# Designs tried in a protein design run: peptides against a protein of PDB entry 3B8E. Part 88

Target 1, 230 residues: chain A of PDB entry 3B8E
Amino acid sequence: PFLIFIIANIPLPLGTVTILCIDLGTDMVPAISLAYEQAESDIMKRQPRNPKTDKLVNEQLISMAYGQIGMIQALGGFFTYFVILAENGFLPIHLLGLRVNWDDRWINDVEDSYGQQWTYEQRKIVEFTCHTPFFVTIVVVQWADLVICKTRRNSVFQQGMKNKILIFGLFEETALAAFLSYCPGMGVALRMYPLKPTWWFCAFPYSLLIFVYDEVRKLIIRRRPGGWVE

## One batch from the design tools (peptide; made by RFdiffusion4, then SolubleMPNN)

Design b2_p16_3_s3 (from b2_p16_3, 14 letters changed)
Fold by OpenDDE base, seed 1:
Structure b2_p16_3_s3 (fold): chain B 230 residues (1-230), chain A 16 residues (1-16)
Amino acid sequence: as target 1 above (230 residues)
Amino acid sequence: DELRELAKKLLELLRK
């Protein structure tokens, strides 16, 4: 998100606070929960890795994690961002290069796509209105990410959801997202303005997409071991 | 400094 913010010079889609909430709030407990995950049912049947030839993290894994899954996450977040801004009169094309004027406190006549002038305060309200749904989108997508990270090869249906700490992590990140989205004063304290409950559902297609994508990937790996997908 | 304050606030929220 931050890279697109810089490259496209658009208003900030994901605030620093929301990034911190992701890194420290929503990712920490889930990440710890993976340490308590049960081994894959077939892990003890696999040949030991050759430390000289077999990398724990290979280019394929990096491509999957950052290139593919990360792209889907970003698309989900930006979709929500662009929809909210469009609903407020700022079409995506109009946002390109707008950041300089958007962030200038002395410019109070920034025009939207329909010629309406926006004060600095109004612009910041709509910007901060984007931060919360972007954050929530990431949390919802992270549900799928956490679940798919349980296994490398086995389906989630084969592995099951027996890790109570992981389940607690999913609950915790969701509860935190709800708290930050709906608790009074969060707009002032954390620049996270209240979110319409309907926006939670906007992320579900992307979460499902990641889940389906990974299950298909794992299915291919199970059927064709040693393929390019591994 | 703002980031530090925000981090502190976040940590406080997470501890509740």
Scores: peptide ipSAE 0.000, ipTM 0.269, DockQ to the pose 0.070
Fold by OpenDDE base, seed 5:
Structure b2_p16_3_s3 (fold): chain B 230 residues (1-230), chain A 16 residues (1-16)
Amino acid sequence: as target 1 above (230 residues)
Amino acid sequence: DELRELAKKLLELLRK
């Protein structure tokens, strides 16, 4: 998100404080919960790794975690961002290069795509209105990310949802997201204004996409062992 | 403290 902010010179899609809340607030308990996940049924049938050649974190795992899934997550957030700004009169094409004028407090006549002028205060309200839905979108996508991380090869349907600590983690991160989104004073403290409940559903297609993508990947691994997707 | 300082520096850089 931050790289696109710099390269495209668009209004800030996600605040720094919000990013810290994701990294330190919503991700810790879910990540720890994976340590308590039951072993896959076929784990003892696999050949032992060669400690000299086979790294625990290989290029394939890095590509999955930071590349493919990370890109889908970012796309979900940006989709929500662009929809909100478009509903407020700022079409995606108009946002390119707008940041300099957007962030200037002395410019009170920034025009939207329809010729309406926006004061600095009005622009900051709509910007901060985007931060909360972007954050919530990330949390909703993280549900899928956490669930797919339960297994490396087996389907989630084969593994099941027996890990009570993981379930607790999902509720904890969701409750934290709701607290940060709707608690009075969060607009002043964290620059997160309350969002309409409908925005929680904007991320669902992307969560479904991640889930389907990973299940298909795992299916391919089960049918074609030793492939490049493993 | 270092994270707060980094955050402040980043915010200052973003304000320029």
Scores: peptide ipSAE 0.000, ipTM 0.268, DockQ to the pose 0.033
Fold by OpenDDE base, seed 2:
Structure b2_p16_3_s3 (fold): chain B 230 residues (1-230), chain A 16 residues (1-16)
Amino acid sequence: as target 1 above (230 residues)
Amino acid sequence: DELRELAKKLLELLRK
């Protein structure tokens, strides 16, 4: 997100505080919860791997898969960001290069895509309005990410949801997201303005996409052990 | 300007 902010010179999509909340608040407990996941039922039936060749290939493929998931997460956040700004009159193409004028407090006549002029304060309100939905979008997408990380090969439907610590992590990150989104004073303290409940659903297609993607990947791995997907 | 500096630092860190 920050790289796109720099390269495209768009208004800041995600604040530093929201990033910290993701890294320390919503990611930590779920990540720890994965350590308590039950072993895959087929782990003892797997053939011995060659530690020199299979490890490197597997690490590269895992890195690529997680990289792709991370890209989908980022796309989900940016989608939410662009939708909010578009609803406020700023189309995506108009945001390109706008940051310099956007962040200048002395410019109070920044035009949107429809010729409406925006004061500095109005622009900052809409910017901070984007932070919370972006954050919540990441949390919702992380539900799918956390669930798919339970197994490397088995479907989630085969493995089930038996890890109580993982379930607790899902509730914790959701509760934290709700707290940060709706608690009075968060706009002043964290620059996270209140979220319309409808924005929680904006991430669902991306969460579903990640889930389907990983289930298909795992299905291919099960059907073709030692294939390029593994 | 601070964000640009941070960006440059991050890019420098990513290049390492």
Scores: peptide ipSAE 0.000, ipTM 0.261, DockQ to the pose 0.020
Fold by OpenDDE base, seed 4:
Structure b2_p16_3_s3 (fold): chain B 230 residues (1-230), chain A 16 residues (1-16)
Amino acid sequence: as target 1 above (230 residues)
Amino acid sequence: DELRELAKKLLELLRK
């Protein structure tokens, strides 16, 4: 999100503090929980990894994590961002190049897509209003990300949800997201303004997309072992 | 203080 902020010169979609809340708050426990995941049911039927040739982190894993799933996650966040700004009069095309004027506290007549003028204070409220829904979108998408990471080959339906620590992690990140979104004072402390509860559901299509995508991928791997999709 | 009031108004508008 910060790269797009720089390249497209748009208003900041996700604040630094919010990013820290993701990296240090919501992601830590879920990530650690994966270390406690039970072995896949068929793991003993697979040949051992060759430690000399097979890397723990390979290009395929990086492509999956950052190139595919990470991009879908980012798109989900940006979708929420653009919807909120559009609802407030700023169409996506109008946001391109707007950052310079947007962040200038001395310009109090920035026009939206409909010719309405916005003060600096009003603009910052709208900007900070985007941070919380973006954050929540990331958390909701992370549910799917975490679940799909349980296994490399087996479906989640085959593996099941037996890892209690992972389940705890899902609840923890959700509870933290709710706390940061709705606790009084978070708007002042973290620039995370409260959001409508309905915004939690806006991310669900992306979460579902990730889940379906990965299940299809795993299905292909099971049907065609050693394929490029693995 | 004006920012807070404006934020409240915007939040109220967003809640509708």
Scores: peptide ipSAE 0.000, ipTM 0.168, DockQ to the pose 0.026

Design b2_p16_3_s4 (from b2_p16_3, 14 letters changed)
Fold by OpenDDE base, seed 2:
Structure b2_p16_3_s4 (fold): chain B 230 residues (1-230), chain A 16 residues (1-16)
Amino acid sequence: as target 1 above (230 residues)
Amino acid sequence: DELEELAKRLLALLEA
């Protein structure tokens, strides 16, 4: 997210506090929950043909898969960000290069895509309005990620949701997202303004995309054991 | 504002 912020010089899509909440609050419990996930029986029973090469290939494939998932998460967040700004009059194309003027407190006549002038205070309200939905989008996408990461080869439908710790992690991150989004004072304390409930659903297409992607990936792995897709 | 900018830069470096 921040690379796009720097390269495109767009208004800040995700605040520092929000990032810290993701890294320390949202990601930590899910990561721990995944460590306690029941080992997939087929992975544990198969000895690697070559422990060195198969481990390296598996680590590369895991890294690539997580990299791709992370990109989809970021895309989901940015999608939500651009939708919110577009609803407030700032089309994505107009945001390119706008950061310098956006962040200048002395410029109170920044025009949106429709010629409406925005004061510094108004712009910051819109910016902070984006922080919470971006965070929530990441959390919703993480639901799919956590469900996906519990197995490498087996379908989620085959493995089921048996890990109570994982389920607890999903509820915890959701509860945290709800708390940060709706608790009074979060706008002042954390620059996370209240979220309209409708924004929770903006991430669902991306969560579904990740889920479908992983199920297809796992299906390919099951049909072609030892293939490059593992 | 400076702290926020610094935090943004640091976060940028961490996310890059």
Scores: peptide ipSAE 0.011, ipTM 0.312, DockQ to the pose 0.027; fails the geometry check
Fold by OpenDDE base, seed 5:
Structure b2_p16_3_s4 (fold): chain B 230 residues (1-230), chain A 16 residues (1-16)
Amino acid sequence: as target 1 above (230 residues)
Amino acid sequence: DELEELAKRLLALLEA
């Protein structure tokens, strides 16, 4: 998110407090839950690793977990961000280069795509209105990410959802997202303004995309063991 | 140098 923020000079899509909530609130419990995941059904069928050829951590696994999935996750957040700003009169093309004027408290006549002037206070309300849906989008996408991380090779449909701690983690992060989104005073305390319930659905296509992507990847691995996708 | 400048800008944004 920050790289796009800097390169495109757009208004801040995700606040520091929101990032902290993701890092400490939504990522920690799920990570612990994965330690209690049941072994894959095919583990006993795998040959021992060759220490000369097999790395302890597969570079391809790292690339997929942190690179590709992370990009899809970020795209989901930015999609939600651009939709909200567009609904408030700021089309994506108009946001390019707008950050400097957007963040200047002395400029109270920033024009949107339709010629409406926005005060500094109004702009900050809209900006903070984007933070909560962006956060919620990340949480919804993380549902898929956690589910796909349960297995390396087997489909989720084969492994199932038997880990009670993982299920608890999914509910915990969702409850935290709901609390931060709807609890009175969060706008003042955390700059996370309440969102319409409909914004939760904006992330679903991206969550589905991650799920489908990983299932296809795992299918390829099962059909072609030792391929470049493994 | 660009990374350092980026970090400074980010820190300035965090402090604002």
Scores: peptide ipSAE 0.000, ipTM 0.286, DockQ to the pose 0.024
Fold by OpenDDE base, seed 1:
Structure b2_p16_3_s4 (fold): chain B 230 residues (1-230), chain A 16 residues (1-16)
Amino acid sequence: as target 1 above (230 residues)
Amino acid sequence: DELEELAKRLLALLEA
């Protein structure tokens, strides 16, 4: 997110505080929860054919898969960001290069895509309005990530939701998202303004996409053991 | 109010 902010010179889609909330709040408990997940029946029993080469290949492939998932997460966040800004009159094309004027406190006549002028304060409200939905989008997408990370080869439908710690992690990240989105003062404190409940659903297509992606990946692995997708 | 203050402090720490 921050890289695109720099490259495209768009208004900041995700604040530093929000990033920290993701890294420390949202990711930590789920990551711990995965350590307590029930072992996949075939992974723990399957010895690598070559402990050195097969491990390296598997780690690389896993890293690529998680990298791809991370990119889908980022795309989901940016989609939400662009939708919010578009609903407020700023089309994606208009946002390119706008950052300098957007962040200038002395410019109070920044025009949107429809010729409406926005004061600095109004722009910052819209910017901060994007932070919360972006965060929530990441959380909702992470639901899928946590669920799919339970297994390497087995479908979620085969493994099930047996880990109470994982369920707690899902609850915790959701509760944190709700707290940050709806608790009074969060707009001033964390630059996260309240979120309309409908914005939670903006992430669902991407969450589903990740879920489908991983299920397809796992299906391919099951059908073609030792393939390049593993 | 305490949460808001805490958040402001956290923000200040992050912005430093």
Scores: peptide ipSAE 0.006, ipTM 0.312, DockQ to the pose 0.053; fails the geometry check
Fold by OpenDDE base, seed 3:
Structure b2_p16_3_s4 (fold): chain B 230 residues (1-230), chain A 16 residues (1-16)
Amino acid sequence: as target 1 above (230 residues)
Amino acid sequence: DELEELAKRLLALLEA
């Protein structure tokens, strides 16, 4: 999010506090829960790891986590961001390079895509209105991410949802997201304005996309063991 | 505001 904020000079899509809530709140418990996941049904059929050649964390795993899934997650967040700004009169094309004027307190006549002038205070309200939906979008996408990370090869349908700690992690991150989104005072304390419940559904297509993508990937791995997709 | 800016910079570094 911040890279695009800097490179494209767009208004801030996600606040620092929201990012801290992701890193410390929503990501930790789910990540720990993966340590308690049951072994894949075929694990004993695999050859023992060669400690001289096989790394615990390989480049493929890193590429998957930070490259592919991370990109889809970011796209989901930015989609939500652009939708909110567009609903408030700022089309995506108009946001390019707008940051400098957007953040200037002395400019009170920033025009939107329709020629409406926005004061500094009004712009900041819209900016902060983006933070909560972006955060919620990340959480909803993380549901899919956490579920797909349960296995490397087996389908989630084969592995099942037996890890109660994983389920607890999903509940915890969702509860935190709801708390931050709807608790009174969060707008003042965290610059997270209340979210319309409909915004929770904006991320669902991306969660589905991640899920389908990973299931297809795993299917390919099962059909072509030792392929480049592993 | 400075703390927020610092946090933004730190987060930008962590995301980079």
Scores: peptide ipSAE 0.012, ipTM 0.342, DockQ to the pose 0.029

Design b2_p16_4_s1 (from b2_p16_4, 15 letters changed)
Fold by OpenDDE base, seed 3:
Structure b2_p16_4_s1 (fold): chain B 230 residues (1-230), chain A 16 residues (1-16)
Amino acid sequence: as target 1 above (230 residues)
Amino acid sequence: VEELLKKALEKIEELR
């Protein structure tokens, strides 16, 4: 999010402190929970790893996890960001290069896509209104990410939801998101204004997309073992 | 965990 803020010169979509809350608060417990996931039902049917060639974490796994899933998460967050700004009169194309004027407190007549002038205070309210739903979108997408990461090959439906620690991680992540979104003072402390409940649902299509994508991928792997998709 | 997070947030506010 911050990189896109710099590169595209758009209004800040997500605050730095909020990013730290994601990295340290929402991601750690779920990630640890994966270590306690039950082995896949087919693990004993796999050939032993070649210790000379097979790394536990290979470049392919890293590329898929951070390249594909991470990109979808970011896209989900930015989608929510652009929707909110568009609803407030700022179309995505108009946001490009707007940061300089947006962040200038002495400019009180920044025009939106419809010619409406916005004061500095009004712009900052809209900006901070984006932070919370962006964060929540990431959390909701992370639900799907955590669930799909339970298995490498088996469907989630085959593996089931037996890991109580994983379930706890999902609840903890959700509770943190709710706390940051609705606790009084978060607007001042984290620049996260209260979230309309409807914005929680904005991320659901992306979570579903990730889930479906991974299930299809796993299905292909099961049907074609050793294929390029693995 | 929630209480710890709350305390952490309070400390962040104090540092501002």
Scores: peptide ipSAE 0.000, ipTM 0.246, DockQ to the pose 0.050
Fold by OpenDDE base, seed 5:
Structure b2_p16_4_s1 (fold): chain B 230 residues (1-230), chain A 16 residues (1-16)
Amino acid sequence: as target 1 above (230 residues)
Amino acid sequence: VEELLKKALEKIEELR
């Protein structure tokens, strides 16, 4: 997300506080929950592998898969960001290179894509309005990410949702997202303004995409044991 | 790299 912000020179899509809330608040409990997940039913049926060669290849493939999931997650956040700004009159093409003027307190006549002038205060309200939905989008996508991480090879439908700690993690991160989004004073304290409930659904296509991607990957692994996708 | 970027962003926010 930050690389795109720097390269495209767009208004800040995600604040530092929201990033800290993701790293420390929403990811911690889910990560711990995975340590208590039940072993896959087929783990004992796997053929012995060469510990020197197969470990290195497998670690690289896992790292690549997590990298791809992270990219899909970032795309979901940016999608929500661009939709909100477009609804407020700023089309994606117009945002390119706009950051310098956007962040200048002394410029009160920044034009949107339709020629409307925006004061500094108005621009900051819109920016902070984007931070909350971006954060919520990340949380919604993390639901899918956490669920797919339950298994390495088996489908989620085969493994089931038996881990109570994982379920608690999903509720905890969702409750934190709701608190940060709707608690009075969060706009001033954290620069996270309340969002319309409809914005929670903007991430659902990307959450579904991650889920489908991982299920297809796991299906390929099951059909072709020892393939390069594992 | 992410931590460096976070620190850079914090400095930018302080300048706002």
Scores: peptide ipSAE 0.000, ipTM 0.297, DockQ to the pose 0.023
Fold by OpenDDE base, seed 4:
Order: C-alpha cells, then structure tokens, then sequence
Structure b2_p16_4_s1 (fold): chain B 230 residues (1-230), chain A 16 residues (1-16)
C-alpha cells in the first residue's frame, strides 16, 4: 500500500497506525498459531528437513504467502479505498498525482472529479475514513488466508479446524478490528473513523476468491503430485 | 467530526 502511495502519488490509503495494528495487533497471534498447527497427514510422512541444507520456509511457500495471497489482499484493500473515494467524488484516475495538493494544508480548494472543492479538513476526513475499511478488509481477507495456510496439500475440510490457537487468533483479530472501528475516540486517537457495518461485506468476495483459489490449487496438487503449483 | 479533526491536526502541528 505504501509503495503505491509513493509511486502513484495518491492519497495515503493506509495510515502508519493501521499498518502497525496489522503487523503487531492482528498478524502476530495468527502467525504464532500457525506454528502450533497440527501437522498435515502427508507432511508427517515426509522426511525431516535437513537443517544444514534445507531452508526453513520453501521458496514456494514464500511465493504463496507473500506473493499470491498478498496481492489479493492488496487488491481488496485498494478496491475498498477506491470505492470510498469514488463515492465521495474522487474517481481513481483523478487521484493519480493528487497527493501533493491533497496533503497541503494550505490548499483548501482541491477539486474532485466533479469540480467540487474540498478543504484540507474535509480531505483528511475522507482519507481517514478509508483507513478503517482498508484495515477491516485486510482482517476479513486474513480469515481466509489463515485457514488456507493451515494445510499445504489437504483441503481445509479434510484437515479440519483443530487448532484452538488459530481459532482464537481469528476471533482476536476480529475483535480488535471491531474495537478499532467502533470504539469512541478512535478517529482522533488512531485516525480510524467508524465505518458502516456494510463495509465488512466488501471483503467477502476476496476471501471467497482466496478460498476458491487455494482449494483449486490443492486439488491440482492432489491430482498431480510434484506439480509446479505445490 | 470536522471540528475534532481540526483540533487533532492543531495538536499535531504544535508537536512538530
């Protein structure tokens, strides 16, 4: 998100506080929970990793976790961001290069796509309104991500949801998201303004996409052991 | 909300 902010010179879609909440608040417990996940039946049958030669994390796992899934998460967040700004009169094309004027507190007449002028305060309200839904979108997408990362080959339906710590992590993440979104004072303290409950549903298509993608991938792996998608 | 934002921004400016 921050790279796109720099490259495209768009208004900041995700604030530093929200990034910290993701990294330290929402990702830590789930990440730890995955370390305690019960071994997949096929993984247990594999030879132990050679600690001298083998990497702890396979390059393919890294690509899956940070490449493919990460891209879907980012797309989900940016989709929400662009929808909110578009609903407020800022079309995506108009946002390109707008950052300089957007962040200038002395410019109080920034025009939207329809010629409406926006004060600095009004612009910042809209910007901060995007932070919360972006964060929530990431959380909702992470539900699917955490569940699919539970197994490498087996379907989630085959492995089941046995890790209580993972389940706890999902609830903790959701509770934190709800707290940050709806607790009074978060708009001022964390620049996370309250969002309509409907915004939680905006992420569901992306969560579904992740589930479908991963189940298809796993299905291919099961049908073609040793394939490139493993 | 706008007033609260303004107040918050003013405080940030004072800290810079």
Amino acid sequence: as target 1 above (230 residues)
Amino acid sequence: VEELLKKALEKIEELR
Scores: peptide ipSAE 0.000, ipTM 0.250, DockQ to the pose 0.022
Fold by OpenDDE base, seed 2:
Structure b2_p16_4_s1 (fold): chain B 230 residues (1-230), chain A 16 residues (1-16)
Amino acid sequence: as target 1 above (230 residues)
Amino acid sequence: VEELLKKALEKIEELR
């Protein structure tokens, strides 16, 4: 997300505090929870594989899968960002190169896509309004990510939700998102303005996309063991 | 401080 901010020179989609909350709050507990996931039912039944070749393949696959999921996650966040800004009069094309004027306190006549002039304060309100939904979008997409990462081969429907630590991680992540979104003073303290409840649903298509993608991937792996999709 | 944090995050993101 931050690379796109720099390259496209758009208004800041995600604040520094929200990034820290993701890295320290929403990612850490779920990541730890995955370490305690129950063993996949079929992993222990696999024949010994060549440790050198299989590690390389597994590392490549983990890297590719993580890269793909991370890309979908980022797209979900940016989608929410662009929707909010578009609802406030800033179309995506108009945001390109706007950052310099956007962040300048002395420019109080930044025009939106419809010719409406925005003061610095108004622009910052809209920017900070984007921070919370972006964060929440990441959390909702991470639900699917956590659920799919519990197994390498088995479907979520086959493995089930038996890890109490993973379930706790999902609740903790959701509770943190709700706290940061709705607790009084978060707009001033963390630059995270209150979120309309409807924005929680904005991420659901992307969460579903990740889930479907991984279930299809796992289905292919089960049907073709040793394939490139592992 | 915010600019420093942005620069730090930029570097972290570049390393990812």
Scores: peptide ipSAE 0.000, ipTM 0.262, DockQ to the pose 0.032

